# Peptides against a protein of PDB entry 4BOS, part 56

Target 1, 163 residues: chain A of PDB entry 4BOS
Amino acid sequence: PVLTRTVVPADNSCLFTSVYYVVEGGVLNPACAPEMRRLIAQIVASDPDFYSEAILGKTNQEYCDWIKRDDTWGGAIEISILSKFYQCEICVVDTQTVRIDRFGEDAGYTKRVLLIYDGIHYDPLQRNFPDPDTPPLTIFSSNDDIVLVQALELADEARRRRQ
Target 2, 163 residues: chain A of PDB entry 4BOS as posed
Amino acid sequence: PVLTRTVVPADNSALFTSVYYVVEGGVLNPACAPEMRRLIAQIVASDPDFYSEAILGKTNQEYCDWIKRDDTWGGAIEISILSKFYQCEICVVDTQTVRIDRFGEDAGYTKRVLLIYDGIHYDPLQRNFPDPDTPPLTIFSSNDDIVLVQALELADEARRRRQ

## One batch from the design tools (peptide; made by RFdiffusion4, then SolubleMPNN)

Design b1_p16_4_s2 (from b1_p16_4, 6 letters changed)
Fold by OpenDDE base, seed 5:
Structure b1_p16_4_s2 (fold): chain B 163 residues (1-163), chain A 16 residues (1-16)
Amino acid sequence: as target 1 above (163 residues)
Amino acid sequence: KAARARELAAARAAAL
C-alpha cells in the first residue's frame, strides 16, 4: 500500500475541494466550495460566543460575509469547523516544515483523513492498493499511525525536491 | 483582495 497525492485545481477553494474529496471517499468535485462556505458561515453565526473576534480576527458577521466570497481561502479555522462537522480528525502534513498538524485530535473520533499543504495549496491524500480492483482509501482509523509516517515521508521527499 | 485572502489562509494553516 502506498500513500499518494491527488492534485486538485489550484483555485481559491483547494481546501474545500480537498476536504470534500477525502471525507466522501475519493470524489473530486471542484464545485463543492459554495455550499461548504455557506455551511461554515452558518456554523460560525450560530455560536458567536466561541467564534469571537479574538478567534476570527474580525467580527462574527464580517467573517461570515468574508468566507462566503468566492475568492477567499480557508485555513485552520475552516479545517477545525469541518473536522467537527464531519466528525473526523483532519491531519495536515506541511511540506515546508515536515510536520503534521492534527485537527480534532482531542475529540475522540475513530476516523482520520489527510491533506498535504505546501504553504499555498492543499491537496488530498489517499492510500492505493496493489490490487487494481480495490479502490483507494481516504478514511483511516485514528489508530493508524503508519499513514502518518507515510505522510511525513511524502512531505520530506517534496521538501528535498525544492531544495 | 484575493492575494490577501491567500496570505491569511497560509498564516492560519496551523494556528489552531
Scores: peptide ipSAE 0.026, ipTM 0.653, DockQ to the pose 0.168
Fold by OpenDDE base, seed 2:
Structure b1_p16_4_s2 (fold): chain B 163 residues (1-163), chain A 16 residues (1-16)
Amino acid sequence: as target 1 above (163 residues)
Amino acid sequence: KAARARELAAARAAAL
């Protein structure tokens, strides 16, 4: 089995497309962003005490309006929210630093998904199997440390190619 | 690169 990168469109919503891909088992839907943006806004609006201005960098209402725009980019805040919503660890391997940022790592989730990030773009990662009739795996056990090593190797190769 | 290679090797050893 090999961990591979699926390139999603380099639009303003690559994070949402990538997350949707992995949490839905490998479904590429570039049109998922508006709904996911609304989902995040709904979650944020539901808990203004937790999602405070200190956390959001803007008022709760301003953030909700901002994230629902089609030209705003998601980041760590959105990943954290989506991790909680989907009840899974979201691991982001950074090709610039060759390090993995783990979101939801202390929540006790049994599942993890992986994204690769190059500083401006997110893509989903998947495990391909030799049997062509076996679909790629995007949802891994939170105990699967091999997939993390494979993600680091993938990122390291990407970095070396840029040097 | 050498330092990162060592870190990666260590991570692999821990995972396998």
Scores: peptide ipSAE 0.012, ipTM 0.545, DockQ to the pose 0.021
Fold by OpenDDE base, seed 1:
Structure b1_p16_4_s2 (fold): chain B 163 residues (1-163), chain A 16 residues (1-16)
Amino acid sequence: as target 1 above (163 residues)
Amino acid sequence: KAARARELAAARAAAL
């Protein structure tokens, strides 16, 4: 089994596309972004006490309007929200630093999914199998630390290519 | 927070 990267469109919604891909078991659907943006906005709007201006960097209402635009990019706050929503750890391997940021690591989730991030663009990661009839795996055990090592290997290779 | 997360997870299939 090999961990591989699926390149999603380099549009403003790559984070949402990538998350959708991994949590849905390997379904590539760039059209999912508007709905996911609306979902996040709805969650944020529902809890203004937690999602305060201090957390969002803008008012709750301003954030909701902003994230629903088709030209705004998601980041850590959106990943955190999606981790909670899908009840899984979202691990983001950064090709610039060769580090993994783990979202939801303290929540006790039994599952993790992986994204690769280059400072601008997000892509999903999946485990491919030699048997062509076995579909790739995108949802891993939260105890599977081997997949994290493999993700770091991918990131390191990407870093070497840029240097 | 945990309770809220569970509520959100329950709406996963309906929302997407």
Scores: peptide ipSAE 0.021, ipTM 0.623, DockQ to the pose 0.023
Fold by OpenDDE base, seed 4:
Structure b1_p16_4_s2 (fold): chain B 163 residues (1-163), chain A 16 residues (1-16)
Amino acid sequence: as target 1 above (163 residues)
Amino acid sequence: KAARARELAAARAAAL
């Protein structure tokens, strides 16, 4: 089995598309972003004490309006929220640093999904199997550290080819 | 505008 990258559109909503892809078991739906943006805004609006201006960089209301725009980018805040919503670790491997940021790692989730990030774009990762009739896996055990090693290898290769 | 959005995303990511 090998870990591979599925390139999603670079349409400002790549994070949402990528997360949707992995948590839904490999469903590519670039049209998912508006609803996911609304979901995030709803969650943020519901807890202004936790999602404070210090975290958001703007008022709670301003953030909600901002994230619902079709041209704004999600980041760690959005990933954290989606991790909680989907009840899984979201592991992001960065091709610039060859590091993995694990969101939700202390929540006790039994599942993890993986994204690859190059500083300006997110893509989902999947495990492919030799049997063509076995669909790719996007949801892994949180105990599967092999997939993290494979993600690092993938990121390192990506970094090397850009240098 | 996309560039600015990326900058904001990066800044937020760094802060968390």
Scores: peptide ipSAE 0.026, ipTM 0.647, DockQ to the pose 0.166

Design b1_p16_4_s3 (from b1_p16_4 with L1M N8L L9A A16L)
Fold by OpenDDE base, seed 2:
Structure b1_p16_4_s3 (fold): chain B 163 residues (1-163), chain A 16 residues (1-16)
Amino acid sequence: as target 1 above (163 residues)
Amino acid sequence: MAARAAALAAARAAAL
């Protein structure tokens, strides 16, 4: 089995496309972003006490309007929210630092998904199997630390290719 | 929308 990267469109919504891909078991839907953005906005709007201006860097309402724009980027706040919404750990391997940022790691989720990030763009990761009749895996056990090692290797290779 | 979902109330108070 090999961990591979599926390149999604390099648009402003690559995070949402990538998350959708992995949590839905490998479904590429570049048109998912508007609904994903609205989902985030709905969750943020539902808890203004937690999602305060201090957390968001703008008022709750301003953030909701902002994230629903098609040209704004998702980041840590959105990943954290999506982790909770999908009840899974979201692991982001950074090709610049060769580190994994784990979102939802303290929540006790049994599942994890993986993204690769280069400082600008997000892509989803999947495990391919030698048996062509076995579809790629995008949802892993939260105890599968081998996949994290493989993700780090993939990120390191990507980093070296740029240097 | 995604098939897997959680209640909005359960999505509160996440670590960032």
Scores: peptide ipSAE 0.028, ipTM 0.660, DockQ to the pose 0.030
Fold by OpenDDE base, seed 3:
Structure b1_p16_4_s3 (fold): chain B 163 residues (1-163), chain A 16 residues (1-16)
Amino acid sequence: as target 1 above (163 residues)
Amino acid sequence: MAARAAALAAARAAAL
């Protein structure tokens, strides 16, 4: 089995498209972003005590209005919220540092999904199988350390291409 | 995931 990258559109919503892809088992839907943004805003609005200015960098209401704009980028805050919502670990491998940032790692989730990040753009990762009748896998066991090694290998190769 | 996610969202909304 080989871990591969699916390139999604380089728009302001690549994080949402990538997360949707992996949590839905490999469904590419570039139109998912408005709903994903609204979902995040709803979650944030539902718990103003937890999602405070200290966490958001702005008031709860200001953040909700901001994240629903089509030109604002998702980041660590949004990933952490989506990890909690979908009840899975979200692992982001960075091609600039060749490191993996794990969101939800202390929550005890049994599943993980993987994204690759180059400093501005997110893409989803999937495991392809030799059997063409076996669909790619996007949801992995949280005990699958091999997939993390493969993600690091992909990131290192991507870094070398830029050198 | 979808059903559990919906339940979690409802639980957060109830915490208002």
Scores: peptide ipSAE 0.025, ipTM 0.638, DockQ to the pose 0.022
Fold by OpenDDE base, seed 1:
Structure b1_p16_4_s3 (fold): chain B 163 residues (1-163), chain A 16 residues (1-16)
Amino acid sequence: as target 1 above (163 residues)
Amino acid sequence: MAARAAALAAARAAAL
């Protein structure tokens, strides 16, 4: 089995497309972003005590309006929210630092998904199997540390290609 | 926290 990267469109919604891809088992849907943005806004709006201005960097309402725009970029706060919503660890391997940022690592989730990030763009990761009739796997056990090693290898290779 | 997490998990199950 080989961990591979699926390049999603380099638009301002690549995070949402990538998360959707991995949590839905490998479904590429670049049109999923508006719904994902609305989902995040709904969650944020539902808990103004937790999602305070101190956390959001803007008022709760301002954030909700902002994230629903089609030209705003998701980041760590959105990943954290999506991890909680989908009840899975979201592991982001960074090709600039060759490090993995783990979102939801202390929540006791049994599943993890993986993204690769280059400082501006997110792509989903998947495990491909030798049997062409076996579909790629995007949802891993939270105990599967091999996939994290493979993700670091992909990131290191990507970094070397740019240097 | 627990109630919110449960609600989110239920919403996930409905969305998938």
Scores: peptide ipSAE 0.020, ipTM 0.614, DockQ to the pose 0.022
Fold by OpenDDE base, seed 4:
Structure b1_p16_4_s3 (fold): chain B 163 residues (1-163), chain A 16 residues (1-16)
Amino acid sequence: as target 1 above (163 residues)
Amino acid sequence: MAARAAALAAARAAAL
């Protein structure tokens, strides 16, 4: 079994497309972003005490209006929200630093999904099996540390190719 | 797909 990258469109919604892909078991839907943006805005608006200006970098209302735009990028805040929403750990391996940021690691989730990030673009990761009739796996056990090692290997190779 | 998203959204809203 090999961990591989599925390249999604390099539009402003690659984070949402990538998350949707992994949490839905490998479904590529580039049109998912508007609804996911709305969902995030609704969650943020519902808890202004937690999603404060200090956390958001702007007022709660300004953030909600901003994230619903089709040309704004998601980041750590959005990943954290989506981790909670989908009840899974979201692991992001960074090809620039060869490090993994784990979102939801302290929540006790039994499942994890993986993304690869190069500083401007997110792609989903999947495990491919030798049997061509077995579909790729995108949802892993939160105890599967082998997949994290494989993600680091992918990131290291990507970094070397860029240098 | 839309049904799952709606169900999760409802569950999240109920938890807040």
Scores: peptide ipSAE 0.025, ipTM 0.654, DockQ to the pose 0.025

Design b1_p16_5_s1 (from b1_p16_5, 5 letters changed)
Fold by OpenDDE base, seed 3:
Structure b1_p16_5_s1 (fold): chain B 163 residues (1-163), chain A 16 residues (1-16)
Amino acid sequence: as target 1 above (163 residues)
Amino acid sequence: SAAARAAALLAARAAA
């Protein structure tokens, strides 16, 4: 089995496309972003006590309007929210630092998904199998540490290519 | 913490 990267469009919504891809089992849908943005805004609006200015860096209402724009970038706040919504750990391997940032790691989720991030773009990761009839896997056990090692290897390879 | 670092870096990038 080999861990591979699926390149999604660099259209300001790559995070949402990437998350949708992995949590839906490998469905590439670049048109999913508007609904994903609305979902996040809805969740944030539903709990203004938790999603305060201290967390959002702006008022609850301002954030909701901002995240629903088609040109605003998703980041850690959005990843955290999506982790909670989909009830899975979201692991982001950074090609700049060759490190994995785990979101939802303290929630006790049994599943994890992986994204690769280069500082300005997100892509989803998947495990491919030798048998052509076996579809790629995007949802892994939270006990599968091998996939994390493979993700770090991909990040290290990417870093070397830039040198 | 690692989580705090990740949040700060990604939030800064997203806000740019």
Scores: peptide ipSAE 0.042, ipTM 0.731, DockQ to the pose 0.079
Fold by OpenDDE base, seed 5:
Structure b1_p16_5_s1 (fold): chain B 163 residues (1-163), chain A 16 residues (1-16)
Amino acid sequence: as target 1 above (163 residues)
Amino acid sequence: SAAARAAALLAARAAA
């Protein structure tokens, strides 16, 4: 089995498209972003004690208005929220540093999904199987550390291509 | 961790 990258549109919503892809088992839907932005804003608004200005870098209300814009980029805060919502670990492999940032690693989730990040753009990762009749896998066991090694290999190759 | 060890190995290869 081989870990591969699915290129999603390089728009301002690539994080949301990528997360949707992996948590839905490999469904590419570039139109999912508005609803996901609304979902995040709803979650943030519901818990102002936790999602404080110290966490958000802006007031709760300002953040909610900001994230619902169609031209604002998702990042660590949004990944953390989506990890909690979908009840899975979200692992982001960075091609600039060849490191994996794990979101939700302390929550005890049994599942993990993987994204690849180049400092600007997010793409989803999937495992392809030799049998063409076996569909690609996007949701892995949280005990599957082999997939993390494969993700690091992909990131290393991507980095070398840019050097 | 296994991931950390793999990263170290890959970093060494890239530096060589």
Scores: peptide ipSAE 0.020, ipTM 0.533, DockQ to the pose 0.025
Fold by OpenDDE base, seed 4:
Structure b1_p16_5_s1 (fold): chain B 163 residues (1-163), chain A 16 residues (1-16)
Amino acid sequence: as target 1 above (163 residues)
Amino acid sequence: SAAARAAALLAARAAA
């Protein structure tokens, strides 16, 4: 089995597209972003005490208006919310630092999904199998540390190519 | 969907 990257469009909504891809088992839907943005805004608006200015970097209302724009990029806050929504750990491997940031790691989820991030763009990761008739896997066991090692390998290779 | 939004809100509150 080999972990591979699926390149999604760089349309400012790559995070949402990538998350949707992995949590839905490998479904590419570039049109998913508007609804996901709205969903996040709804969640944030529902809990202004937790989603404070300190967390958001702006007022709750300003954030909600901002995230619903089609040209704004999501980050850690959005990933955290999506982790909770989909009830899975979201692991982001960074090609710049060759590190994995794990979101939802303390929530007790049994599943994890993986994204690769280059400082600007997010792409989903998937495991391909030798049998061509076996579909790629995007949802892994939260105990599968091998996939994390493979993700780091991909990130390291990407970093070397950039240098 | 409305159901998805409800589930998301519940998940967010539970984790907060």
Scores: peptide ipSAE 0.021, ipTM 0.579, DockQ to the pose 0.027
Fold by OpenDDE base, seed 1:
Structure b1_p16_5_s1 (fold): chain B 163 residues (1-163), chain A 16 residues (1-16)
Amino acid sequence: as target 1 above (163 residues)
Amino acid sequence: SAAARAAALLAARAAA
């Protein structure tokens, strides 16, 4: 089995597309972004005490209006929110640093999904199997550390290709 | 720290 990258469009919504892909078992749907943005806004709006201006960098209402735009950028805060919503660890391997940042690692989730990030773009990762009739896997056990090693190898190769 | 690195992850943007 090999870990591979599925390139999603660079349309300012790649984070949402990538998360949707992995949590839905490998469904590529770039049109999912508006609803993903709305989901995040709904969660943020529902808890203004937790999602404060100090956390958001803007008022709760301003953030909700901002994130729902089709041209605004998702990042760490959105990943954290989506990790909580989907009840899974979201592991982001960074090709610039060859490091993995794990969102939700202390929440006790039994599942993990993986994204690859290059500083401006997110893509989803999947495990492909030798049997062509076996579909790729995007949801892993939170105990599967082999997939993290494979993600680091993939990121290191990507970094070397750019240098 | 891991938490600091996670918080510093940049937003994703389309290439100009």
Scores: peptide ipSAE 0.061, ipTM 0.760, DockQ to the pose 0.147

Design b1_p16_5_s2 (from b1_p16_5, 5 letters changed)
Fold by OpenDDE base, seed 1:
Structure b1_p16_5_s2 (fold): chain B 163 residues (1-163), chain A 16 residues (1-16)
Amino acid sequence: as target 1 above (163 residues)
Amino acid sequence: DAAARAAALAAARAAA
């Protein structure tokens, strides 16, 4: 089995497309972003005490309006929210630093998904199997540390290709 | 709660 990258469109919604891909078991749907944005806005709006201006960097209402725009980017706040919503650890491997940022690692989730990030763009990662009839895997055990090593290797290769 | 999450997702879809 080998870990591979599925390139999604660079349309300001790559984070949402990538998360959707991995949590849905490998479904590429670039049109999923509006739904994902509204989901996040709904969660944020539902708990203004937790999702305060201090956390969001803007008022709760301003954030909700902002994230629902089709030209605004997602980041750590959105990943944290999606991790909690989907009840899975979201691991982001950075090709610039060759490091993994783990979201939800202390929540006790049994599942993890992986994204690769280059500083501006997110793509989903999947495990491909030798048998061509076996579909790729996007949801891993939270105990599967081999996939994290493979993600680091993939990121390191990407970094070397750019330099 | 899986049911609550499903409902939240459905609500987000309907609000589009």
Scores: peptide ipSAE 0.052, ipTM 0.739, DockQ to the pose 0.025
Fold by OpenDDE base, seed 2:
Structure b1_p16_5_s2 (fold): chain B 163 residues (1-163), chain A 16 residues (1-16)
Amino acid sequence: as target 1 above (163 residues)
Amino acid sequence: DAAARAAALAAARAAA
Protein backbone atom coordinates (compact mmCIF):
# COMPACT_ATOMS: atom_id res chain seq x y z
CA PRO B 1 0.00 0.00 0.00
CA VAL B 2 1.34 3.38 -1.07
CA LEU B 3 0.11 6.84 -0.17
CA THR B 4 -0.03 9.02 -3.26
CA ARG B 5 -0.93 12.55 -4.25
CA THR B 6 -3.59 13.42 -6.81
CA VAL B 7 -2.80 16.80 -8.32
CA VAL B 8 -5.90 18.94 -8.64
CA PRO B 9 -6.14 22.17 -10.67
CA ALA B 10 -4.10 25.06 -9.31
CA ASP B 11 -7.02 27.46 -9.08
CA ASN B 12 -8.44 29.49 -6.22
CA SER B 13 -10.56 26.52 -5.15
CA CYS B 14 -8.00 23.75 -4.74
CA LEU B 15 -8.87 23.34 -1.06
CA PHE B 16 -12.52 22.68 -1.81
CA THR B 17 -11.72 20.34 -4.68
CA SER B 18 -9.27 18.45 -2.49
CA VAL B 19 -11.63 18.12 0.46
CA TYR B 20 -14.47 17.04 -1.80
CA TYR B 21 -12.21 14.41 -3.34
CA VAL B 22 -11.23 12.76 -0.08
CA VAL B 23 -14.55 12.95 1.78
CA GLU B 24 -16.45 11.59 -1.22
CA GLY B 25 -14.14 8.61 -1.54
CA GLY B 26 -12.01 9.76 -4.44
CA VAL B 27 -14.35 11.78 -6.63
CA LEU B 28 -12.51 14.44 -8.61
CA ASN B 29 -14.89 17.30 -9.34
CA PRO B 30 -13.21 20.66 -9.97
CA ALA B 31 -16.66 22.18 -10.42
CA CYS B 32 -17.64 21.46 -6.81
CA ALA B 33 -16.22 24.71 -5.44
CA PRO B 34 -19.27 26.97 -5.83
CA GLU B 35 -21.52 24.65 -3.83
CA MET B 36 -18.79 24.08 -1.25
CA ARG B 37 -18.42 27.82 -0.83
CA ARG B 38 -22.18 28.22 -0.44
CA LEU B 39 -22.23 25.37 2.07
CA ILE B 40 -19.61 27.07 4.20
CA ALA B 41 -21.38 30.41 3.96
CA GLN B 42 -24.63 28.78 5.04
CA ILE B 43 -23.00 27.14 8.05
CA VAL B 44 -21.31 30.38 9.08
CA ALA B 45 -24.50 32.39 8.69
CA SER B 46 -26.42 29.86 10.79
CA ASP B 47 -24.30 30.45 13.89
CA PRO B 48 -23.25 34.09 14.22
CA ASP B 49 -22.53 33.64 17.92
CA PHE B 50 -19.81 31.08 17.28
CA TYR B 51 -18.61 32.44 13.95
CA SER B 52 -18.00 35.91 15.31
CA GLU B 53 -15.97 38.73 13.87
CA ALA B 54 -13.17 37.75 16.21
CA ILE B 55 -13.04 34.30 14.62
CA LEU B 56 -13.67 35.35 11.03
CA GLY B 57 -11.60 38.53 10.89
CA LYS B 58 -14.61 40.25 9.36
CA THR B 59 -18.32 40.41 10.12
CA ASN B 60 -20.34 37.25 9.65
CA GLN B 61 -22.09 38.68 6.61
CA GLU B 62 -18.87 40.03 5.11
CA TYR B 63 -17.27 36.62 5.44
CA CYS B 64 -20.20 34.90 3.78
CA ASP B 65 -20.03 37.27 0.84
CA TRP B 66 -16.25 36.91 0.69
CA ILE B 67 -16.07 33.12 0.76
CA LYS B 68 -18.64 32.86 -2.03
CA ARG B 69 -16.34 34.77 -4.40
CA ASP B 70 -14.60 32.54 -6.91
CA ASP B 71 -11.18 34.08 -6.25
CA THR B 72 -10.84 33.72 -2.47
CA TRP B 73 -8.71 30.99 -0.93
CA GLY B 74 -9.84 28.64 1.77
CA GLY B 75 -7.78 28.08 4.87
CA ALA B 76 -7.93 26.93 8.45
CA ILE B 77 -11.39 28.35 9.09
CA GLU B 78 -12.87 26.56 6.09
CA ILE B 79 -11.07 23.31 6.92
CA SER B 80 -12.41 23.45 10.47
CA ILE B 81 -15.93 24.01 9.18
CA LEU B 82 -15.67 21.18 6.68
CA SER B 83 -14.25 18.87 9.34
CA LYS B 84 -17.32 19.52 11.47
CA PHE B 85 -19.69 19.20 8.54
CA TYR B 86 -18.29 15.89 7.30
CA GLN B 87 -17.66 14.65 10.85
CA CYS B 88 -14.08 13.63 10.15
CA GLU B 89 -10.59 14.68 11.11
CA ILE B 90 -8.87 16.58 8.32
CA CYS B 91 -5.09 16.19 8.42
CA VAL B 92 -3.01 18.61 6.37
CA VAL B 93 0.63 17.75 5.81
CA ASP B 94 2.73 20.82 5.03
CA THR B 95 5.62 20.30 2.62
CA GLN B 96 7.36 23.48 3.76
CA THR B 97 7.60 22.47 7.41
CA VAL B 98 7.03 18.69 7.19
CA ARG B 99 4.36 18.96 9.85
CA ILE B 100 0.80 17.75 10.05
CA ASP B 101 -1.95 20.10 11.16
CA ARG B 102 -4.89 18.11 12.45
CA PHE B 103 -8.33 19.67 12.31
CA GLY B 104 -11.03 18.08 14.42
CA GLU B 105 -8.54 15.98 16.35
CA ASP B 106 -10.36 16.56 19.64
CA ALA B 107 -13.87 15.94 18.34
CA GLY B 108 -13.79 12.16 18.67
CA TYR B 109 -14.29 11.39 14.98
CA THR B 110 -13.59 7.82 13.89
CA LYS B 111 -12.46 8.81 10.40
CA ARG B 112 -9.69 10.98 8.99
CA VAL B 113 -8.80 12.30 5.55
CA LEU B 114 -5.51 13.76 4.36
CA LEU B 115 -4.43 16.73 2.28
CA ILE B 116 -0.98 17.91 1.27
CA TYR B 117 -0.22 21.63 1.28
CA ASP B 118 2.78 23.55 -0.06
CA GLY B 119 1.89 27.02 1.17
CA ILE B 120 -0.22 28.03 -1.80
CA HIS B 121 -1.83 24.81 -3.09
CA TYR B 122 -3.79 21.89 -1.64
CA ASP B 123 -3.93 18.37 -3.07
CA PRO B 124 -5.70 15.26 -1.79
CA LEU B 125 -3.92 12.12 -0.64
CA GLN B 126 -5.02 8.54 -1.21
CA ARG B 127 -3.80 5.03 -0.45
CA ASN B 128 -3.28 2.82 -3.49
CA PHE B 129 -3.38 -0.95 -3.22
CA PRO B 130 -1.42 -3.58 -5.13
CA ASP B 131 -4.63 -5.22 -6.31
CA PRO B 132 -5.80 -3.14 -9.28
CA ASP B 133 -9.39 -4.16 -8.54
CA THR B 134 -9.25 -2.51 -5.12
CA PRO B 135 -10.06 1.19 -5.43
CA PRO B 136 -7.88 3.78 -3.69
CA LEU B 137 -8.75 4.65 -0.11
CA THR B 138 -9.24 8.28 0.92
CA ILE B 139 -11.02 7.81 4.26
CA PHE B 140 -8.90 6.30 7.00
CA SER B 141 -9.42 5.26 10.59
CA SER B 142 -8.58 8.02 13.03
CA ASN B 143 -6.42 5.39 14.73
CA ASP B 144 -4.37 4.79 11.57
CA ASP B 145 -1.18 6.60 12.48
CA ILE B 146 0.77 4.76 9.80
CA VAL B 147 -0.91 6.91 7.18
CA LEU B 148 0.34 10.00 9.02
CA VAL B 149 3.89 8.66 8.87
CA GLN B 150 3.46 8.02 5.17
CA ALA B 151 2.14 11.55 4.70
CA LEU B 152 5.17 12.99 6.46
CA GLU B 153 7.39 10.93 4.21
CA LEU B 154 5.64 12.31 1.14
CA ALA B 155 6.04 15.84 2.44
CA ASP B 156 9.71 15.35 3.21
CA GLU B 157 10.34 13.97 -0.26
CA ALA B 158 8.51 16.92 -1.79
CA ARG B 159 10.55 19.34 0.29
CA ARG B 160 13.82 17.73 -0.78
CA ARG B 161 12.81 17.92 -4.43
CA ARG B 162 12.51 21.69 -4.11
CA GLN B 163 15.86 22.12 -2.30
CA ASP A 1 -26.78 14.87 12.78
CA ALA A 2 -26.63 13.18 9.39
CA ALA A 3 -30.07 14.39 8.35
CA ALA A 4 -29.24 17.98 9.18
CA ARG A 5 -25.99 17.79 7.23
CA ALA A 6 -27.74 16.27 4.25
CA ALA A 7 -30.31 19.04 4.33
CA ALA A 8 -27.63 21.71 4.50
CA LEU A 9 -25.80 20.23 1.54
CA ALA A 10 -29.02 19.96 -0.44
CA ALA A 11 -29.82 23.58 0.31
CA ALA A 12 -26.39 24.70 -0.86
CA ARG A 13 -26.80 22.79 -4.10
CA ALA A 14 -30.30 24.14 -4.65
CA ALA A 15 -28.98 27.68 -4.37
CA ALA A 16 -26.96 27.17 -7.55
Scores: peptide ipSAE 0.036, ipTM 0.719, DockQ to the pose 0.025
Fold by OpenDDE base, seed 3:
Structure b1_p16_5_s2 (fold): chain B 163 residues (1-163), chain A 16 residues (1-16)
Amino acid sequence: as target 1 above (163 residues)
Amino acid sequence: DAAARAAALAAARAAA
């Protein structure tokens, strides 16, 4: 089995496309972003005590309006929210630093998904199997440390190739 | 909690 990268469109919604891909078991849907932006806004709006201006960097209402724009970028806040919503760890391997940032690591989730990030763009990762009849896996056990090693290897290769 | 997530997703879709 080999961990590989699926390149999603290099638009400002690549995070949402990538998360959707991995949590839905390998479904590429570049049109998923508007719904996911609305989902995040709904979650943020539902808990103004937790999602305060101190956390959001803007008022709760301002953030909700901002994240629903088609030209705003998702980041750590959105990943954290999506981790909670989908009840899984979201692990982001960074090609610039060759490090993995884990979101939801303290929640005790049994599953994790992986993204690769180059400082601007997010792509999803999946495990391919030798048997062509076995579909790629995007949802891993939180005990699977091998997949994290493989993700680091991909990031290191990307750094060396500047890709 | 699963029901709450389903409701949130449905609400997001309806807000289109």
Scores: peptide ipSAE 0.044, ipTM 0.728, DockQ to the pose 0.025
Fold by OpenDDE base, seed 4:
Structure b1_p16_5_s2 (fold): chain B 163 residues (1-163), chain A 16 residues (1-16)
Amino acid sequence: as target 1 above (163 residues)
Amino acid sequence: DAAARAAALAAARAAA
């Protein structure tokens, strides 16, 4: 069993593509971003008290219009929202710092998914098995800390390649 | 709730 990276298109929607990939069990759909952007906007619009200007950095309405653009990046806010929507912990390993940011860690989710981030691009991570007939795993137990260690190793290797 | 999430996603798709 080895944790590997699936490189998704380096477009403005790599976060959405990556999240979709892992939460859907390994389905690569680069066209998923528009609906995911609309989904996020819908969720944000539905709770202006929680998704306040302080959190969004702009008014609720401005954010909704902004995130629906096809040229705007997703970040921590979007990851948090998607974590809640898909009811899973989203763990992002950063190749620049070799650290993992865990979104939804206090929500009590039983599942976790993993992304790798290099400062400008997100990719999904999956576990490959020795048996070629066993499909890769993208949804892990929230108790599976081994996968986090493997993610850190993967990030460290990536960092070393850039240094 | 899975049903609620599915409905939300469907609504987002319908807005396309």
Scores: peptide ipSAE 0.040, ipTM 0.725, DockQ to the pose 0.025

